# Ledger of designs, part 33: peptides against a protein of PDB entry 3HUF

Target 1, 320 residues: chain A of PDB entry 3HUF
Amino acid sequence: MWIIEAEGDILKGKSRILFPGTYIVGRNVSDDSSHIQVISKSISKRHARFTILTPSEKDYFTGGPCEFEVKDLDTKFGTKVNEKVVGQNGDSYKEKDLKIQLGKCPFTINAYWRSMCIQFDNPEMLSQWASNLNLLGIPTGLRDSDATTHFVMNRQAGSSITVGTMYAFLKKTVIIDDSYLQYLSTVKESVIEDASLMPDALECFKNIIKNNDQFPSSPEDCINSLEGFSCAMLNTSSESHHLLELLGLRISTFMSLGDIDKELISKTDFVVLNNAVYDSEKISFPEGIFCLTIEQLWKIIIERNSRELISKEIERLKYA

## One batch from the design tools (peptide; made by RFdiffusion4, then SolubleMPNN)

Design b1_p11_4_s1 (from b1_p11_4, 6 letters changed)
Fold by OpenDDE base, seed 2:
Structure b1_p11_4_s1 (fold): chain B 320 residues (1-320), chain A 11 residues (1-11)
Amino acid sequence: as target 1 above (320 residues)
Amino acid sequence: SEPIDEDHLSV
């Protein structure tokens, strides 16, 4: 989201969120959802137009700002952005920090980008929320991205957490739920004049972790917790691969259980399967190897003694 | 001192 603030009380000491939309900026406008009053001697009644675009798909992957357009409204003293005069047709900016000078005002309006990118675990939730979140200037998507700051967990009461949720947790993404999205939707109008009224996603996250025994206390408790172990991964998602990497596992990838020979068994501590393969192929598992699902592995890694637990399971099946 | 935009002092 874009936030503006200014020195010298020209914005009345307020920090304001600018959502996607058009704003008329000037001395003789009233503060509302489409107007920003700025009081200084050299500022025109209607001085500039700010236009903030909705997020692009690229912004979801880069964490870049919504495009910020500035147009001077044929003013006596002009408009500058980052010490450059705004062009006659207006200029567009993708920088995360903008110093906007209206006329000869000795103080600048400082616009800064607060990055927020929300990943969704399922397409249904994305379809439900994407439009509303885009109107807040929040990029949304399904695919993993290094720019993602938040991850929406699907609240199905009594279900195991998904691999996507597990991975989002371990990569230190803030896990949120539908309740937080509802709060974002309700506060849109109230946060216009005070950016501090934005709901704290970290408080939502803490409450999710505290109330769900399927999460460890921190990502740090699980990251590299299985260092030194080796696994074979069969018919799993890319997210499963990245999850296993964050556990510190050495990973071999295979297309079929038939690819696992005696040599591979000798070098592999366990085999990770998706649920469908685990259920269908259980009768054909190679002898002398421990096979488990990612969800079964997760139940082990959230325990404080995860290394001892997995070692005992490996030993039990080698001698069975 | 900041110059005045006189066209905008008239309320």
Scores: peptide ipSAE 0.287, ipTM 0.840, DockQ to the pose 0.109
Fold by OpenDDE base, seed 3:
Structure b1_p11_4_s1 (fold): chain B 320 residues (1-320), chain A 11 residues (1-11)
Amino acid sequence: as target 1 above (320 residues)
Amino acid sequence: SEPIDEDHLSV
């Protein structure tokens, strides 16, 4: 989201969130959802128009800001952004930091981008929330992104966490639920004059982790916990691959269980399967290799003695 | 000193 602050008292010492929308900026406007009062001698009554666009799909993958358009409203002293005069038709900016000078004001409005990018675990939740979150200037999507700051898990009591949730946790993404999204939807008006009133997702995250025994205490407890082990995985999910990499596993990929040859078995400690393949092909597992699901592996890795547990399972099946 | 925009009529 865009946040503005200013040097001196020209914004009355307040920080403000700028959601997607249009703002008239000037000396003789009243602060509201579409106006920003700025007090200085050289600032015109109606000085500039700020227009913040909704996030693009590219912004979801890059963590880039919503486009910030600035137009001078034919003022006596003009408008500058990053020391450059705004063009007659206005200019658009994608920089994360903007120094906006209105007229000859000795103080600048500093606009900075606070990155918030929300990945959803399922398309239904994305479909429900994407529009509202985009109107907050929050990029949203389903696919993994290095720009992801938050991950929405589906809060079903008694269900196993998904691979997406596991991976999001290990990536140190802030896991949130629908309750946090609902809260975000209500705060839009309350944060206009005080950007500090933006709800902290860390409390939601802490509550999710604390109340769910499927999470370890920290990602660091699991990252590289299986270093030195080798696995084979069905080449079906990039998130699954990245999850196993974060565990420190050496990974080989295969397209079908039939591709698991003696050479692969000789170099592999265990095979990781998705639930569908595991359930359908239990009767046809290769001899002499330990096969498990990602969810079964997750149950092992969250234990303090994960290395000993996995070693025992490997030995049990190798000598059975 | 910062100049004054006296043109209060610029709408």
Scores: peptide ipSAE 0.295, ipTM 0.834, DockQ to the pose 0.099
Fold by OpenDDE base, seed 1:
Structure b1_p11_4_s1 (fold): chain B 320 residues (1-320), chain A 11 residues (1-11)
Amino acid sequence: as target 1 above (320 residues)
Amino acid sequence: SEPIDEDHLSV
């Protein structure tokens, strides 16, 4: 989201969120959802127009800002952004930090991009929330992104957390739920004048983790917890691979259970399968190898003695 | 000193 602040009292000492939309900036406007009052001697009645675009798909992957357009409204003293005069037709900016000088004001409006990029675990929730979140200037998507700051877990009562949720947790993404999204939507009008009123997603995350026994206390409890072990996985998802990497596993990949040869078995402590393959192929598992699902692995990983538990299961099935 | 936009003195 874009936040503006200013040196001195030209913005009344407040930080303001600029959601996607159009703002008239000047001395003789009243602060509201589409106007920003700025008081200085050289600022015109209606001095500039700020237009913030909705996030692009690219912004989801890059964590880039919503495009910020500035137009001077034919003022006596002009408008500058980052010490450059705004062109007659206006200019567009993709920098995360903008120093906006209105006229000859000795203080600048500082616009900065606070990155918030929300990944969804399921397309249904994305479809439900994307439009509203985009109108908040929040990029949204389904695919993993290095720019992702927040992850919306699917709340199905009594279901195991998804691989996406497990991975989001281990990569230290702030996990949120629909309740947080609802809260964000309701506070839009209240936070517009004071960016400090933005709800703390980290508090929401802490509450989710505390109230769900499917999470360990910290990602650090699980990261590299299986260092020194080797696994083979069915090449199904990149998230599954990345999850296993974060556990410190040495990973080999295969396309079918038939590709699991004696050499692979000799180098592999266990095989990780998706639920569908695990359930359908139980009878066809190679002898002398421990096969489990990611969800079964996760249940072991969240335990304090995960290494001992895995070692016992490996031994049990290797000598059975 | 910051110059005054005179268009504001006429209101």
Scores: peptide ipSAE 0.292, ipTM 0.840, DockQ to the pose 0.112
Fold by OpenDDE base, seed 5:
Order: C-alpha cells, then structure tokens, then sequence
Structure b1_p11_4_s1 (fold): chain B 320 residues (1-320), chain A 11 residues (1-11)
C-alpha cells in the first residue's frame, strides 16, 4: 500500500494510506477519501492530483508498487517528484519512494510503498476477495511468489492443512484467514487519517497457529529437521518440492512410479507422493521402500522426534 | 521565505 507522510505540519503530523483512486491535493480542500489537505503558503487551493492505480499481475510477483500518477493542476509554483518537475500532462511513477514537493513548500510529502502481497490457497477464496483487496492496493494471486507477505489459509473444519499452507508457514509468511480480510475491509475509512490503524496480521497469525495443532511451534523446528535423508518425489508441484527442500532433504524426481527401480530405491530413504497417486497406486508400490504422502510426512515432521520416527519407518521397510 | 500563493489572501 502507498503511505504518505510529511515533514513538519503540512500533513498535520499524520500518516495516510492512499488506496487506489484519485486524490485532489491542496491547501483549500478538506481531508476525505478523495482529498488531501496540505497546508503551506505556496501551495495552491487545488495544487495536484494524485492517482494510484490498482495492482498489476506483475506487482504480485515483484512486490512492486501500484503505479502512482502525479499531475500539477496548473499551479503558480508547480510540483516536483524526486527533484524533477512534473510534466504538464502529469507523470507516472513506479519507484517505491517518492519525494513530492508542492510549490515552494520547504517540506516534502514522502510517499513510500509498504509491501503487502496476499497469496491465496484456493481459487474460490481469491475470486471472493481479490477485487476488494485490489481496491486496497494489495496485489493478490494463487501462485507462489517471493513477494508474498501473507497467505490466506482455508478454514475447513476437520481438514488437514494444505501443502500451500505448510510451505507458507515454513517460508515465514504471515498466515491469515477470512476474519482478517473482513477486518481489513472495515478499516478503509479510518486509515485515511492514520496509517497506523491498519490491522495487525501478526495477532491473527498467532491465534491461528495457537489454535491449530497441525502447526509446529515455529518454522525453525522443521527447517532442516530431515537433513541427511534422501527422498524421491513425483514431479507434481513446486510447493511440494520447495517444502521438501526446506526440510533439508535431498530430492530426486521421477516422472512415473515405473521409474522407481532398484537403483532409485538404493539412493532414497523414502518416496513422497501426492494423495491422488498414493491412493490410486497403493497396490503397485515397489517393495522395500517407504512410500508416504506429503500430509503423512507433515504429521511426522511436526513431532519433536521427527528424525527418529522417520528412521523407524525406513528401517521397518528395508528389513521387512 | 516561502512565497505566498496570493489566491488565498483574498479571504
């Protein structure tokens, strides 16, 4: 989201969130959802127009800012952004930091991009929330992204957490739920005066983790917990691969269960399968190898004695 | 000193 603050009292000492939309900036406007009062002698009644675009798909992957347009409203003293005079037709900016000088004001408006990028675990939740979140200047998506700051967990009562949720947890994203998104939607009017009123997702996250026994106490409890073990996996999902890497596993990939030969068995401690393959192919599992689902693996890795549990299962099948 | 936008002195 874009946040503005200013030196001195020109913004009355307040920070403000700028959501996607258009703002008239000047000395003789009243602060509201579309106006920003800026108090200085050289600032015109209506001095500039700020326009913030909705997030692009690229912004979801890069964590880049919503495009920020500045237009001078034919003022006596002009407008500058990053020490450059704004062109007559306005200019657009993709920098994360903007120093906006209105007229000859001795103080600048500092606009900065605070990254908030929300990944969804399922397309249904994305479809439900994406429009509203985009109107808050929050990029959203389904695919894994290095720019993701938050991950929306599906609250399905009695279901195991998804691979996406497991991976989001281990990569230290803030896991949130629909309750946080609902709360976030209510603060839009309050945050126009004070950007500090943005709801804290960390409280939501702490509550999710505390109330769900499917999570370990910390990501650090699981990261590299299986160092020294080797697995093979069917080339299924990037999240599954990255999850296994975060566990410290050496990973071999195969394209078919038919590729699980004596050589592969000799090099691997266990085989990780998705639920669909595990359930369909149970009868055709090669002898002498431990096959499990990623969800079964997760149940082991959240235990304090995960290494001992895995070792026992490996031994049981190698010597059977 | 910061110059004044005179459009405000007419109040």
Amino acid sequence: as target 1 above (320 residues)
Amino acid sequence: SEPIDEDHLSV
Scores: peptide ipSAE 0.291, ipTM 0.836, DockQ to the pose 0.114; fails the geometry check

Design b1_p11_4_s2 (from b1_p11_4, 6 letters changed)
Fold by OpenDDE base, seed 5:
Structure b1_p11_4_s2 (fold): chain B 320 residues (1-320), chain A 11 residues (1-11)
Amino acid sequence: as target 1 above (320 residues)
Amino acid sequence: SEPLDEDHLSV
């Protein structure tokens, strides 16, 4: 989201979130959802127009800012952004930091991009929330992204957490739920005066983790917990691969269960399968190898004695 | 000193 603050009292000492939309900036406007009052002698009554675009798909992957357009409203003293005079037709900016000088004001408006990028675990939740979140200047998506700051967990009562949720947890994203998104939607009017009124997702996250026994106490409890073990997996999902890497596993990939030969069995401690393959192919599992689902693996890795549990299962099948 | 935008005097 874009946040503005200013030196001195020109913004009355307040920070403000700028959501996607258009703002008239000037000395003789009233602060509201579309106006920003800026008080200084050289600032015109209506001085500039700020326009913030909705997030692009690229912004979801890069964590880049919503495009920020500045237009001078034919003022006596002009407008500058990053020490450059704004062109007569306006200019667009993709920098994360903008120093906006209105007229000859001795103080600048500092606009900065605070990254908030929300990944969804399922397309249904994305479809439900994406429009509203985009109107808050929050990029959203389904795919894994290095720019993701938050991950929306599906609250399905009695279901195991998804691989996406497991991976989101281990990569230290803030896991949130629909309750946080609902709350976030209510603060839009309040944050126009004070950007600090943005709801804290960390409280939501702490509550989710505390109330769900499917999470370990910390990501650090699981990261590299299986270092020294080797697994093979069917080339199914990037999240599954990355999850297994975060566990410290050496990973071999195969394209078919038919590729699980004596050589592969000799090099691997266990085989990780998705639920669909595990359930369909149970009868055709190669002898002498431990096959499990990623969800079964997760149940082991959240235990304090995960290494001992895995070792016991490996031994049971190698010597059977 | 910051110059005044004269539009201020009409208040």
Scores: peptide ipSAE 0.265, ipTM 0.799, DockQ to the pose 0.112
Fold by OpenDDE base, seed 2:
Structure b1_p11_4_s2 (fold): chain B 320 residues (1-320), chain A 11 residues (1-11)
Amino acid sequence: as target 1 above (320 residues)
Amino acid sequence: SEPLDEDHLSV
């Protein structure tokens, strides 16, 4: 989201969120959802137009800002952005920090980008929320991205957490739920004049972790917790691969259980399967190897003694 | 001192 603030009380000491939309900026406008009053002697009644675009698909992957357009409204003293005069047709900016000078005001309006990119675990939730979140200037998507700051967990009461949720947790993404999205939707009008009224996603996250025994206390408790172990991964998602990497596992990838020979068994501590393969192929598992699902592995890694637990399971099946 | 835009003092 874009936030503006200014020195010298020209914005009345307020920090304001600018959502996607058009704003008329000037001395003789009234503060509302489409107007920003700026009080200084050299500022025109209607001085500039700010236009903030909705997020692009690229912004979701880069964490870049919504495009910020500035147009001077044929003013006596002009408009500058980052010490450059705004062009006659207006200029567009993708920088995360903008110093906007209206006329000869000795103080600048400082616009800064607060990055927020929300990943969704399922397409249904994305379809439900994407439009509303885009109107807040929040990029949304399904695919993993290094720019993702938040991850929407699907709240199905009594279900195991998904691999996507597990991975989002371990990569230190803030896990949120539908309740936080509802709060974002309701506060849109109230946060216009005070950016501090934005709901704290970290408080939502803390509450999710505290109330769900399927999460460890921190990502740090699980990251590299299985260092030194080796696994074979069969018919799993890319997210499962990245999850296993964050556990510190050495990973071999195979297409079929038939690819696992005696040599591979000798070098592999356990085999990770998706649920469908685990259920269908259980009768054909190679002898002398421990096979488990990612969800079964997760139940082990959230325990404080995860290394001892997994070692005992490996030993039990080698001698069975 | 900042110059005045006079066109904008008329309330």
Scores: peptide ipSAE 0.264, ipTM 0.804, DockQ to the pose 0.106
Fold by OpenDDE base, seed 3:
Structure b1_p11_4_s2 (fold): chain B 320 residues (1-320), chain A 11 residues (1-11)
Amino acid sequence: as target 1 above (320 residues)
Amino acid sequence: SEPLDEDHLSV
C-alpha cells in the first residue's frame, strides 16, 4: 500500500494510507477519502491530483507498487516528483519511494510503498476476496511468488494443512485466515488519518500457529532438518519441490512409479508422493523403498527428533 | 522565503 508522510507540519504530522483511487491535493481541501489537505504558502487551493491504480498481475510477482499518477492542476509554482517537474499531462511512477514537492514548499510529501502481497491457498477464497483486496492496493494470486508477504490458509478445524501452507510457513510468509481479511475490509476509512491503525497480521499469525499443533514453533526448526537425506518426488508440484528443498533434501524427480528404477532406489532414502498417488498405488509401491506423503513427512519433520524418526522408517522398510 | 500563492484558482 502507498503511505504518505511529510516533513514539517504540511500534513499535520500525520501519515496517511492512499488506497487505489483519485485524490485532490491542495491547501483549500478538506481531508477525506478523495482529498488531501496540504498546508504551505506556495501550495495552490487545488494543487495536484494523485491517482493510484489497482495492482497489476505483475505487481503480485514483483512486489512492485501500484502505479502512482501525479498531475499538476495548472498551478502557479508547479509540482515535482523526485526533483523532476511533472509533465503537463501528468506522469506515472512505479518507484517505491516518491518525493513529491508541491509548488515551492520547502518540505516534501514522501510517498513510500509498503509491500503487502497475498497468496491464496485455494481459488474459491481468491475469488471471494481479490476484488476487495485489490481496492486496498493489495496484489493477490494463487501461484507461488517471491514477493508474497501473506498467505491465506483455509481455516477448517480438524483438516490437515496443505502443502501450500507448509511451504508458506517455511518461507516465513505470514499465514493469515479469513478473519484477518474481514478485518482488513473494515479498516479502510479508519486508516486515512493514521496509517498505524492498519491491522497487524502478526497477531492473527501467532494465533493460528499457537492453536494448531500441525505447526512447529518456528520455520528454523524445520529448514535443513533433513540435510543429508535424499528423496524422489513425482514431478507434479513446484511448491512440493521447493518445500522439500527447504528441508535440505536432495531431490530426484520421476513421472510415474514405474520410473523408479534400481539406480534411483540406490541413491534415494525415501519416495515422496502426493495423496492421490499414494492412495491409488499403495499396492504397487516399489520394493525396498520407503514411500510416504508430504503430509506424513510433515508430521515427522515437526518432531524434535525428525532425523531419528525418518532414519528408523528407512531402516524398517529396507530390512523388512 | 517561500512565496505566497494567495489567489491561484486551480480549476
Scores: peptide ipSAE 0.259, ipTM 0.805, DockQ to the pose 0.094
Fold by OpenDDE base, seed 4:
Structure b1_p11_4_s2 (fold): chain B 320 residues (1-320), chain A 11 residues (1-11)
Amino acid sequence: as target 1 above (320 residues)
Amino acid sequence: SEPLDEDHLSV
């Protein structure tokens, strides 16, 4: 999201969130959802137009800002952004930090991009929330992204957390839920005069972790916790692969259970399967190898003695 | 001192 603040009192000492939309900036405008009052002698009644675009698809993957357009409204003293005079037709900016000088004001408006990219675990929730979140200047998507800052877990009562949620947690992404999204949706209807009033996702995250025993205390408790072990998995999910990598596992991939030969068994401590294959093919599991689901692995990995638990299961099946 | 935008004088 874009946040503006200013030196001195030209923004009344407040920070403000700028959502996608158009703002008239000037001395004789009233602060509202489309106007920003800035008080200084050289600032025109209607001085500039700020236009913030909705997030692009690229912004979701890069964590780049919503495009920020600045137009001078034919003012006496002009407008500058990053010490450069704004062109007659306006200029567009993709920098994360903008120093906006209106006229000859001795103080600048500092616009900065607070990175917020929300990944969704399921397409239904994305479909429900994406439009509203994009109108907040928040890029959204389903695919993993290095720019992802937040991850929306699906609250299904009594279900295990998904692989996506597990991976997001290990990536140190802030896990949030629909309650946080609902709260965010209310923010758009308000003139945010103080950007500090933006809901803190970390509080939501803390509450999720505290109230859900499926999470370890920290990602660090799980990262590389299985270093030295080797697994094989079906080539079904990139997220599953990345999750297992974060556990410190050496990973081999196979396409079918029939591809699990003696060589693979000899170098593999356990096989990771998806739920569908685990449930349907349990009778066809190779002898002498420990097979489990990601969810079963996760239940082990969150335990303090995860290495011992896995070792015992491996040994049990090698000598059975 | 910051110059005044005279458009402020048009009440």
Scores: peptide ipSAE 0.266, ipTM 0.808, DockQ to the pose 0.106; fails the geometry check

Design b1_p11_4_s3 (from b1_p11_4, 6 letters changed)
Fold by OpenDDE base, seed 3:
Structure b1_p11_4_s3 (fold): chain B 320 residues (1-320), chain A 11 residues (1-11)
Amino acid sequence: as target 1 above (320 residues)
Amino acid sequence: SEPIDEEHLSV
């Protein structure tokens, strides 16, 4: 989201969130959802128009800011952004930091981008929330992104966490739920004058992790915990591959169980399968290799003795 | 000193 602050008292010492929308900025406007009062002698009654666009799909993948448009409203002293005079028709900015000078004010309005990108594990949840979150200036998507800051898990009591949730956790993404999204939908008015009132997702995250025994104490307990082991996996999921990489595994990929030859078995400690393949092909597993699902692997990984548990399972099946 | 936009000197 865009946050503005200013040097001196021109914004009355307040930080303000700017959501997607249009703002009239000037000395003779009243602070509201579409107006920003700025107090300085050279600032016009109606000095500038700020227009913040909704997030693009690219912004979700890059963590880039919502486009920030600035237009001077034919003022006596003009408007500058990053020391450059705003053009007559206005200019658009994609920089994460904007120094906005209104007229000849000795103090600048500093606009900075606080990245928040929400990945959804569930497409139905994305469909439900994307519009509202985009109106908050929050990029949303389903696909993995290096820019992802938050991950929405589905609150299904008694279900195993998904691979997406496991991966999000290991990536140190803040895991959130629908309750946090509901809360975000209500804050739009309250945070206008005080950006510090933006709800902290970390409390939601801590509560999710604390109340779910499927999470380890920290990502650090699992990252590289299987260093030195090798696995093979079906080449079906990038998230699954990245999850296994974060565990420190050497990974080989295959397209079918028939591709698991003696050479691959000789170099592989275990095979990771998706649930569908695991359940359908249990009777056809290659001899002399340990096969498990990601969910089964995860249950081992969250244990303190994960390396010993994996070693015992490997030994059990090599000598059976 | 910052110049004044006089159109706005309405105290």
Scores: peptide ipSAE 0.227, ipTM 0.785, DockQ to the pose 0.115; fails the geometry check
Fold by OpenDDE base, seed 1:
Structure b1_p11_4_s3 (fold): chain B 320 residues (1-320), chain A 11 residues (1-11)
Amino acid sequence: as target 1 above (320 residues)
Amino acid sequence: SEPIDEEHLSV
C-alpha cells in the first residue's frame, strides 16, 4: 500500500494510506477519502491530483507499487517528484519512494510503498477476495511468488493443511485467514487518516499457529531438520519440491513409479507421493522403499524427534 | 521564506 507522510506539520503529523483512487491535494481541501489537505503558504488551494492505480498482475510477482500518477493542477509554483518537475499532462511513477514537493514548500510529502502481496491457496477464496484487496492496493494471486508477504490458509474444518500452507509456513510467509481479510476490509475507512491503525498480520499469524496443532512452533524447527536424508519425489508440484528443499533433503525426481530403479532405491531413504498416487498405487510400491505423502511427512517433521521418527520408519520398511 | 500563493490567500 502507499503511505504518505511529511516532515513538519504540513500533513498534521499524520501518516496516511493512499488506496487506489484519486486524490485532490491542496491547501483548501478537507481531508477525506478523495482529498488531502496540505498546509503551506506556496501550496495552491487545489494544487495536485494524485491517482493511485489498482495493482497489476506484474506487481504480484515483483512486489512493485501500484502506479502513482501525479498531475499539477496548473499551479503558480508547480509540482516536483523526486526533484523533477511534473510534466504538464502529469507523470506516472513506479518507484517505491516518492518525494513530492508542492510548490515551494520547504517540506516534502514522502510517499513510500509498504509491500503487501497476498497469495491464496484456494482459487475460490481468491475469487471472493481479490477485487476487494485490489481496491486496497494489495496484489493477489495463486502462484508462488518471491514477493508474497502473506498467505491465505484454506480453512476447511477437519482437513490437513495443504502443501501450499506448509511451504508458506517454512518460507516464513505470514499465514492469514479469512477473518484477517474481513478485518482489513472493515478498517479501510479508519486507516485512511492513520496508517498505524493497519491490523497486525503477525498477531493473526501467531494466533493461527498457536491454535492449530498442525503447525510447529517455528519454521526454524523444521528448516534443514532432515538434512542428510535423501528422497525421491513424483514431479507434480513445485511447492512440494521447494518444501522438501527447505527440509534439507536431497531430492531426486521421477515421473512414474516405474522409473524407480535399483539405483534410485540405493540412494533414496524414502519416496514422497501425492495423495492420489499414494492411494491408487499402494499395491505397486517398490519393495524395500518407504513411501509416504507430503502430509504424512509433515506429521513427522512437526515432531521434536522428527529425525528419529523418520529413521525408524525407513528401517521398519527396509527389513519388512 | 516560502513565497505565498496570493491567489489563494483570499479564503
Scores: peptide ipSAE 0.216, ipTM 0.786, DockQ to the pose 0.112
Fold by OpenDDE base, seed 5:
Structure b1_p11_4_s3 (fold): chain B 320 residues (1-320), chain A 11 residues (1-11)
Amino acid sequence: as target 1 above (320 residues)
Amino acid sequence: SEPIDEEHLSV
């Protein structure tokens, strides 16, 4: 989200969130959803127009800002952004930090981008929330991204957490739910006056983790917990691969169950399969190898004695 | 001193 603040009293000492939209900035406007009052002697009644675009798809992957357009409204003293005079037709900015000088005001408006990118676990939830979140200047998507700050967990009562949720947890993404998104949608009016009124996602996250026994106590309890073990997996999911890497596993990939030969078995402690393959092919599993799903692996990983549990299962099948 | 936008002196 874009946040503006200023030195001195020109913004009345308040930080303001700028959502996607158009703002008239000037001395003789009243603060509202489309106006920003700036108090200084050289600032015109209607001095500038700020236009913030909705997030692009690229912004979801980069954590880049919504495009920020500034237009001077043909003022006596002009407008500058980052010490450059704004052109008569306006200029667009993709920098994360903008120093906006209105007229000859001795203080600048500092606009800064606070990155918030929300990944969704399922397309249905994305479809439900994307429009509203984009109108808040929040990039949204389904795919894994290094720019993701938050992950929306699907609340299915009685279901195991998804691989996406497991991975989001281990990569230290703030896991949120629909309740947080609902709350976030309600604060739009209040944060116009005070950007500090943004809801705390960390409280939501703490509550989710505390109330769900499918989560370990911390990501650190699981990261590298399986160091020294080797697994094989079908080359099906990047998230699954990254999850297994975060566990400290050596990973071999194969294209089909037919590729699980004596050589692969000799160098692999266990095989990780998706649920569909596990359920369909369980009758054809090669002898002498431990096959499990990611969800079954996760149930072991969240236990304090995960290494001992896995070792016991490996031994059971090697000596059977 | 910051120059005044004179259009505001009449307020």
Scores: peptide ipSAE 0.218, ipTM 0.782, DockQ to the pose 0.117
Fold by OpenDDE base, seed 4:
Structure b1_p11_4_s3 (fold): chain B 320 residues (1-320), chain A 11 residues (1-11)
Amino acid sequence: as target 1 above (320 residues)
Amino acid sequence: SEPIDEEHLSV
């Protein structure tokens, strides 16, 4: 999201979130959803127009800002952005930090991009929330991205957390839920006066972790916890692979259970399967190898003695 | 001192 603040009293000492939309900036405008009052002697009544575009698909993957357009409204003293005079037709900016000088005001409006990029685990939830979040200047998507700052956990009562949620947790992404999204959607008007009124996702995250025994105390408790072990994985999802990598596992991939030969078994401590294959093919599992689901693996890795638990299961099946 | 946009003093 774009946040503006200014030196001195030109923004009345307040920070403001700028959502996608158009803003008239000037001395004789009233602060509202489309106007920003700036108090200085050289600033015109209607001095500039700010236009913030909705997030692009690229912004979801890069964590780049919503495009910020600035137009001078034919003012006496002009407008500058990053010490450069705004062109007659306006200029567009993709920099994360903008120093906006209106006229000859001795103080600048500082616009900065607060990175917020929300990944969804569930396409239905994305479909429900994407439009509203995009109107907040928040990129959204389903695919894993290094730019993701937040991850929406689907609250299904009594279900295990998904692989996406597990991976998001290990990536140190702030896990949020629909309650946070609902709250976030209500703040649009209140943050006009004070950007600090934006709800902190970390509180939501802390509450999720505290109230759900399926999470370890920290990602660090699980990262590389299985270093030195080797697994074979059915080639299913990239997220599952990346999750296993974050556990410190050496990973071999296979396409079918029939590809699990003696050589693979000799090099592999356990086989990771998806739930569907585990449930359907349990009778056809190779002898002498520990097969488990990612969810079963997760239940082990969140335990303090995860390495011992896995070792015992491996040994039990090698000597059975 | 910041110059005044005089078009604004007439309000």
Scores: peptide ipSAE 0.215, ipTM 0.784, DockQ to the pose 0.110

